# Ledger of designs, part 48: peptides against a protein of PDB entry 3QIS

Target 1, 334 residues: chain A of PDB entry 3QIS
Amino acid sequence: PSLELSRREFVFENVKFRQLQKEKFQISNNGQVPCHFSFIPKLNDSQYCKPWLRAEPFEGYLEPNETVDISLDVYVSKDSVTILNSGEDKIEDILVLHLDRGKDYFLTISGNYLPSCFGTSLEALCRMKRPIREVPVTKLIDLEEDSFLEKEKSLLQMVPLDEGASERPLQVPKEIWLLVDHLFKYACHQEDLFQTPGMQEELQQIIDCLDTSIPETIPGSNHSVAEALLIFLEALPEPVICYELYQRCLDSAYDPRICRQVISQLPRCHRNVFRYLMAFLRELLKFSEYNSVNANMIATLFTSLLLRPPPNLMARQTPSDRQRAIQFLLGFLL

## One batch from the design tools (peptide; made by RFdiffusion4, then SolubleMPNN)

Design b1_p11_2_s2 (from b1_p11_2, 4 letters changed)
Fold by OpenDDE base, seed 4:
Structure b1_p11_2_s2 (fold): chain B 334 residues (1-334), chain A 11 residues (1-11)
Amino acid sequence: as target 1 above (334 residues)
Amino acid sequence: VSFEELLESYR
């Protein structure tokens, strides 16, 4: 069997978080026998491609002189955004198109990723006084490495860093501040807030706006701004409640005093973000007559975002653990 | 403290 490929090199320029890009090519059976094709893993890989890449179709059957279009889809989700922001991964891959009883065809994927404040650590974002797209990539790497070290130091040392006034971290990321400030000003009376989905185009505009500017006003509907806050919290490499405190939050869920003590042990930026969000959500609850927001809905929604199980426990989360996690947040909303 | 004053305290 033999295939002809219309293209073997693909370049994905300016790849962004949640922005789908597609490149298409044709494969043709130029042989005299039917052939089955599939994208196959390389020798040491479990998957035929990186998590941000997909081929559609990834397998198929071609009669002699048959042609099929294959779409290469690049999509950076929450699962890939952090490693791309840090430069640990890149928009580079090699796909192996295997022909059964035939040869392998290699496809080269290349491109560039544009960093996002989505999927960046709270620690790094608290150090970013400018939009992430204004920060040199080398400095982003340094900020993520330093953020890990400072998180560890902040857990060990309750000493206020006597950092010079110019180098002091923000109390909360400017991106969270902007989202919450907008929602407070414009969305407190918004019917079905956090219950109605935003528009995908508006979400992309909000993300691009936060990545590239410090806007006076966030673009889009209140629903899109609210969903952007949820996406931001979901995309955090470490949740607002650090993984190390997850079990202690569950264990304390029915004791509001112990819950507050657990939160006091968070790193400064995480603790500030948590308190800031809880204050905002309690403010929204005062407008429940207008916005249809209630404490149980909010606690249920934000539990999955703020109090995520560690990756090793995700598959083992019991209904009891989920209820305890909800109860933990309820103690800050009521 | 108004919630607005609280928001501004986190700026």
Scores: peptide ipSAE 0.256, ipTM 0.901, DockQ to the pose 0.837
Fold by OpenDDE base, seed 2:
Structure b1_p11_2_s2 (fold): chain B 334 residues (1-334), chain A 11 residues (1-11)
Amino acid sequence: as target 1 above (334 residues)
Amino acid sequence: VSFEELLESYR
């Protein structure tokens, strides 16, 4: 069996969070026998491609002189955004198109990723006074390393190193401030806020806006801005309530005093973001007659984002754990 | 409302 490929090199320029890119190529059976093709894992890989890449179709049959179009789809989800932002992963891969009883055909995937404030740590974002696209990648790495060390020191209650000549971190990420300030100003009277989905095009504009600028106004509908806040919180590598405190939040859910003590043990940026969000959400609840928002809806929605189970416990989360998590958050909304 | 005003409303 033999294949002819119309292209073997693919370049995905300016890959962004949640922006689908597609490259197509043709494979043709230039042999005299039917062939089965499949994308196969490389040696020591479990998957034929990286998590941000997909081939469609990934397998198939070709009769002699048959041609099929294959789409290579690049999509950076919340699951890949953090490792791409840090430069731990890159828009580079090699696909192996295997022909049964035939040859392997290698496809080279390359490109560049544009960093996003989505999927970046709260600690790093608090150190970024400018949009992430203005920050050199080398400096992003340094900011993540420094942020990790500061998180650990804060959790260990280590004496803060003397705030040397390093610029004081922001109290909250500017991106969260921009989203919440916009919602506070313009969305408190918005009917069905956090219940109506945003527009995908508007969400992309909001992401691009936050990654590239400090806008006076966020583009898009109040629904899109509200959903962008949810996407931001979901994409955080470490949730607003750090994984280390998850169980303690559940255990304290019915004791408001202990709940506040648990929150006080968060890293400074996480604690500030939590308090800022709770202040906003409590204000939003005053307009329930206009926005149809209630405490139970908000607690249910935000609990899954703010108080995520650690990956090792996610499969074991009981309905009781969910109810405790909701109750924990309700104690800050009421 | 500034961040500070919101944060004060929490406290």
Scores: peptide ipSAE 0.039, ipTM 0.779, DockQ to the pose 0.192
Fold by OpenDDE base, seed 5:
Structure b1_p11_2_s2 (fold): chain B 334 residues (1-334), chain A 11 residues (1-11)
Amino acid sequence: as target 1 above (334 residues)
Amino acid sequence: VSFEELLESYR
């Protein structure tokens, strides 16, 4: 069996968070026998491609002189955004198109990724006074490393912040400040806030706006701005309540005094963001007659974003653990 | 502390 491929090299320029790109190519059976094709893993890989790449179809049969279109889809989700922002991973892959009882055909995937404030740590964002697209990639790596070291020092309560660090970090990320300030000014009376989905085009405009500028006004509907805040919180590599405190939040869920002590042990930026969000949500709840928002709905929604189980416990979350997590958050909303 | 006073403390 033999195949002809219309193209073997693919370049995905300016790949962005949540923006789908597609490239197509054709495969044709130029042989005299039916053939089966499939994308196969390389010797050391569990998957035929990286998590941000997909082939469709990934397998099939071709009769003699038959032609099939294959789509290569590049999509950066919350699961790939952090490693691409840090430069740990890149828009580079090699696909192996295997022909049963035939040859292997290699496809080269290349391109560039544009960093996002979505999927960047709260610590790094507190050090970024400019939009992330204005920050050199080399400096992003240094900011993530320094941010990790400061998180660890803050958790250990050991060293006072050295007074000699040239630039004081922001108290909260400018991106969170902009989203919450907009929602507070314009969305408190919005019916079905956080219940109605945003528009995908408006969400992309909001993400691009926050990555490239410091806007006076965020574009899009109140629903799109509200969903952008949820996407931002979901994409955080470390949730607003750090994984190290997850179990202590569940254990304290029915003691409001212990809950406040647990929050006081968060890293400075995480603690500030938590207090800022809780103050906003309590203000939003005063307008419940207009926005149809209640404390149980908000606690249920934000608990999954703010108080995530550590990756090693994700598969083991019980209904009781979820109820304790909701109860913990309710103690800050009421 | 009002939410507005908290907003101003983070500007």
Scores: peptide ipSAE 0.072, ipTM 0.827, DockQ to the pose 0.837
Fold by OpenDDE base, seed 3:
Structure b1_p11_2_s2 (fold): chain B 334 residues (1-334), chain A 11 residues (1-11)
Amino acid sequence: as target 1 above (334 residues)
Amino acid sequence: VSFEELLESYR
């Protein structure tokens, strides 16, 4: 069997977080026998492609002289955004299109990724006084390394942040500040806030706006701005409540004094973001007659974002653990 | 501290 491929080289320019890109090509059975094709893993890979790439269809059957369109879909989710932001991964892959009892056909995937404040650490973002797209990639790497070191120093309570350094970190990421400031100013009276989904186009505009600028006003509806905050929190490589404190939050869930002590042990930026968000959410709850927001809804929604189980425990989270996690947040909302 | 003052303290 043999195939003819219309294209073997694919370039995905300006790949962004949550923005789907598609490139299509045709495969034709130019042989005299039917053939089965499939994308197969390389010798050392478990998957036929990187997590941000998909082929559709990834397998199929072709009669002689039959042609099929294959879509190569590039989509950067929360699962790939952090490694692409750091430059640990890149928009580069090689696909192996295998023909049963035939040849392997190699497809080259290339392109560039545009860094996002979404999926960047709170520590790094607190050091970024400018939009992430203005930061040189080399400096992004340095900021992530410095962020790790500062997290460790903060946990060890070793060094007071040199308050005299010309580059004092922000108390919270400017992106969180902008989102919350907007929601506070314009969305406190918004009916069904955090209950109505945003528009996908508006979410992309908000992400692009925060990645490229420091806006006076965030574009889009209040619902889109609210959802953008949720997406931001979900995309964090380390949740606002660090994984190391997860179990202690559950264990303390019914003791408000211990809960506050647990939060005091967070790294400075995480602690600031947590307190800032809890203050905002308590303010939002004062407008419950207008926005239909209640403490149970907010606690349920934000628990999955702020107090994520460590990856090794995700599959083991019981309904009781989830209820304790919700109760932990309720102690800061009431 | 008003919530506005708190928000501004995080700026």
Scores: peptide ipSAE 0.249, ipTM 0.899, DockQ to the pose 0.860

Design b1_p11_2_s3 (from b1_p11_2, 5 letters changed)
Fold by OpenDDE base, seed 4:
Structure b1_p11_2_s3 (fold): chain B 334 residues (1-334), chain A 11 residues (1-11)
Amino acid sequence: as target 1 above (334 residues)
Amino acid sequence: MSFQELLESYR
């Protein structure tokens, strides 16, 4: 078996969170026999590509002189955004296109990723007084490393950081402040808020806006701004309620006093974001006649975002655990 | 404290 490939080098410039890019190439059976092709894992890999890359089709049959178009799709989801933001991963891969009883063909994937405030830690974002795209990549790496160390220190020592007035972290990330301030000002009377999906184009505009600027007004519909807040919370590498407190939240779910004590043990930025969001959501519930928002809906929705099970427990989350998690949040909404 | 005043306290 033999193939001809129209292209073997692919460059994906300016890859962004949730923005699909596609590159296409052709493979042709220039042999005299039918062939089966497949993308195969490299020796030490479980998958034929990185999580942000996909080939479509990834396998198939070609008759002699048959040609097929293959799409290489680059899409940075919540599952890949954090490692790309930190520079731990990059827009680089090697694909192995295998022929059954034939040879391997290597495809080179390269490009650049543009960092997003989505998928960046709350700790790092609280240190970013400028849009993330204005922050040098080297400084982003330092901020994530420092943020990890400070989270650990803050859990061990409730020492007020007597940091100079210029270096003081924000109380909450400017991005989440902007989203919530917009929703409070413009969306309290929005019918079906958090129940109607936003527009994908508007979501991309909101993300790009928050990554590149400090806007006076967030672009898009109230539904798109509301969904952008959900996407932001979902994409956090560490949820607003840190993983280490997850079980304690479940155990305390029916005692509002203990729930408040658990929240008081969060790192400062996480605790501030939690209180800020709960205050907003309680305000939003006053407008339930207009926005169709109720405490059970909000608690159910935000539980999956704010009180995520640790990755090792995700597959084991029981219906009882979910109900306890919902009850935990209800104690802050009512 | 109005909710707006609370929002501004987090600014």
Scores: peptide ipSAE 0.159, ipTM 0.859, DockQ to the pose 0.782
Fold by OpenDDE base, seed 5:
Structure b1_p11_2_s3 (fold): chain B 334 residues (1-334), chain A 11 residues (1-11)
Amino acid sequence: as target 1 above (334 residues)
Amino acid sequence: MSFQELLESYR
């Protein structure tokens, strides 16, 4: 069996968070026998491609002189955004198109990724006084490394923040401040806030706006701005309530005094963001007659974002653990 | 502290 490929090299320019890109190519059976093709893993890989890449179809049969179109889809989700922002991963891959009882055909995938404030740590964002697209990639790596080291020092209660460090971090990320300030000013009376989905085009405009500028006003509907806040919180590599405190939050869920003590042990930026969000959500609940928002709905929605189980416990979360997590958050909303 | 006072403390 043999195949002819219309193209073997693919370049994906300016790849962004949540923006789908597609490239197509054709494969043709130029042999005299039917053939089966499949994309196969490389020797050391479990998957035929990286998590941000997909081929469709990934396998199939071709009769003699038959041609099929294959789509290569590049999509950066919350699961790939952090490693691409840090430069740990890149828009580079090699696909192996295997022909049963035939040859292997290699496809080269390349391109560039544009960093996002979505999927960046709260610690790094508190050090960024400018939009992330204005920050050199080398400095982003240094900011993530420094942020990790400061988080660890803060959790260990070791060193008072030396007052002499030339660049004081922000109290909260400017991106969270912008989203919440907009919602507070314009969305408190918005019917079905956090219940109606945003528009996908407006969400992309909001993401691009926060990555490239410090706007006076965020573009899009109140629903799109509200969903952008949810996407931001979901994409955080470390949730607003750090994984190390997850079990302690569940254990304290019915004691409001212990709940406040647990929150006081968060790293400074995480603690500030948590308090800022809880203050906003309590204000939003005063307008429940207008916005149809209630404490149980908000607690259920935000608990999945703010109080995530550690990755090793995700598959083991019981209905009781979920109810305790909701009860923990309710103690800050009421 | 009102939410507005909290917002002003972060400006």
Scores: peptide ipSAE 0.045, ipTM 0.794, DockQ to the pose 0.772
Fold by OpenDDE base, seed 2:
Structure b1_p11_2_s3 (fold): chain B 334 residues (1-334), chain A 11 residues (1-11)
Amino acid sequence: as target 1 above (334 residues)
Amino acid sequence: MSFQELLESYR
């Protein structure tokens, strides 16, 4: 069996969070026998491609002189955004197109990723006074390392870094401030807020806006801005309530005094973001007659975002754990 | 109250 490929080198320029890119190529059976093709893992890989890449179709049959179009789809989800933002992963891969009883065909995937404030740590974002796209990649790495060290020091109640020489971190990320301030100003009377999906095009515009600028106004509908806040919280590498405090939040869920003590133990940026969000959500609940938002809906929605189970416990989360997590947040909304 | 003033009120 033999294949002819119309292209073997693919370049994905300016790959962004949640922006689908597609490159297509043709494969043709230039042999005299039917053939089966498939994308196969490399020797040490479990998957035929990296998590941000997909081939469609990834396998098939071709009769002699038959041609099929294959789409290479690049999509950076919440699962890949953090490792791409840090430069731990890159828009580079090699695909192996295997022909049954034939040869392997290698496809080279390359490109560049544009960092996003989505999937960046709260600690790093609190150190970023400018949009992330204005920050050199080398400085992003340093900011993540410094942020990790500050988080660890804060959790250990180690002496605050001397207030002297480094610019004081923001109290909350500017991106969170922009989203929440917009919603507070314009969305308190929005019917079905956090219940109606945003538009995908508007979500992309909001992400690009937050990555590249400090706008006076966020573009898009209130629904798109509200969903962008949810996406931001979901994409955080460490949730607003750090994984280390997850169990303590559940254990304290029915004691409002202990709940406040647990929150006081969060790293400064996480604690500030939590308090800021709870303040906003309590204000939003005053307008429940207009926005159809209630405490149970908000607590249920934000619990999955703010109080995520650690990855090792995710598969073991009971309905009781979920109810405790909701109850924990309700104690800050009511 | 600006949201900044709101944040300052929670300090």
Scores: peptide ipSAE 0.029, ipTM 0.734, DockQ to the pose 0.214
Fold by OpenDDE base, seed 3:
Formats: structure tokens, sequence, C-alpha cells
Structure b1_p11_2_s3 (fold): chain B 334 residues (1-334), chain A 11 residues (1-11)
């Protein structure tokens, strides 16, 4: 069996969080026999491609002189955004198109990723006074390393950070501040807030706006701005309530005093963001007559975002654990 | 502190 490929090199320029890119190529059976093709893992890989890449179709049959179009789809989800932001991963891969009883065909994937404030740590964002796209990639790496070290120092109750040499971090990320300030000013009376989905085009504009600028006003509908806040919280590499405190939140869910003590043990940035969001959501609940928002709906929605189970426990989360997590947040909304 | 004053305190 033999294949002819119309293209073997693919470049994905300016790859962004949640923005689908597609490149297409054709494969043709230039042999005299039917053939089966498939994308196969390399020797040390479990998958035929990186998590942000997909081939469609990834396998198939071709009759002699038959041609099929293959789409290479690049999509950076919440699962890939953090490693791409840090430069731990890159828009580079090699695909192996295997022909059954034939030879392998190698496809080169390359490109560049544009960093996002989505999927960046709260600690790093608190150090970023400018939009992330204005920050040199080398400095992004340093900011993530410094952020990790500060988180660890804060958890260990070690020596007060030498306040002297580095610019004071923001109390909360400017991106969260902008989203919440917009929602507070313009969305408190918005019917079905957090219940109506945003527009995908508007969400992309909001993400691009927050990555590239400090706007006076966020573009898009109140629903799109509200959903952008949810996407931001979901994309955090570590949830607003750190994984280390997850079980303690569940254990304390019915004691509001213990709940407040648990929150006081969060790293500074996480604690500030939590308190800021809870204050906003309590204010939003005063307008329930207009926005149809209630405490149970908000607690249910935000629990999955703010109080995520650690990855090792995610598969074991019981309905009782979910209810305790909701009850924990309810104690801050009521 | 009003909620607005609180929001501004995080700015």
Amino acid sequence: as target 1 above (334 residues)
Amino acid sequence: MSFQELLESYR
C-alpha cells in the first residue's frame, strides 16, 4: 500500500485559548490495493497527538485512487492552557500517519501560542500590573516560579515576605476586578444572570480584551461577561479554594465559624479573591427580584468552580461531598 | 464599608 499526502507541514499561528483553528490536507491511495490508515502514538507516547491537537478522521479505509480530507484541529482548552502559558508545552508535535502493512508518514505541526490570563495562577496575575500579552515570556516563567515559592512560604507560615524589593502584588487579579466591577455596575438587574449563556464570539472578544488591554468597559453582553468570569475561575490551575483545603471545607460545611477559619488559611491572593467574589455574590443576591439569582443556584454553580476536588479525588466525589461543598459556599452567601 | 467601597479597596 502507498499514500500520497497533499501536505506534511502545518503551521498554526497565533493559537489562543478557546479559539479553534483548522488546517486540512488530503491523503490519496496511489497504490493498487485498498489500505487502512491511522494516526498512531510514537514509541513513548500514550496518544497519537498532544491534548490540544486532534485529527479528523484519525483512521479510515481508502480504495485505490480514493482521496480523503483530514482536518487537523488545534483547540486549547482549560486542560492545556496552563502548560502552554508557562511554556512547559508548545505548539509543536509530530504526527505519525501509519499505513497498515505500509510505511509511516510523518507530519510536522508547529506554531506559536499567545499567553492568556485564563489558566494563569492567581499569584502570578496578582504580580502582573500590565496585560499578560505585554509581559515577556521569560518574565512569565519567573512570575510563576516566584508565585509558587510565595504560596509555599505562606502555607508554611514562614518569615514575612521582605516587602522591600518587589512591587507590591495586587490584592486581586486585575482581570477578576474588571469582570466583577463590570457585573456589579451593569449586570445586577440583568434577568437570568449566570443562567443564560454568553455568545461565543463575545467570549473570545472578552478573553482577547483582558489578555491585551486594561479596558474601561468590557465588551459584550452581561451574559457573556458573566460566563467569562465562570470560564476564568474554571481555567485556574489551582481553584480559588486551594486543593489542600478541600477536605477541610467539606468537614466544616455545617459550622460557619470553622468555615471562616478554613478560608483564613488560604494563601493571600486566594483568600482575597474568595472574599471579593463572596462579597459580590451577596450583593448580587439583593437584586434577586430583577436578576432571578438565588443563593442555592449561585452556590451550586460556583461550588464546581471555587471548591474543586483534588484530581486524585475527582472520580470519588460522592453526591454527599457535592452537597457539603454547596453548603460550605451557602454559609458565605447567606 | 459599602460594597462599592469594598470593591474599590481591592483595586
Scores: peptide ipSAE 0.153, ipTM 0.856, DockQ to the pose 0.839

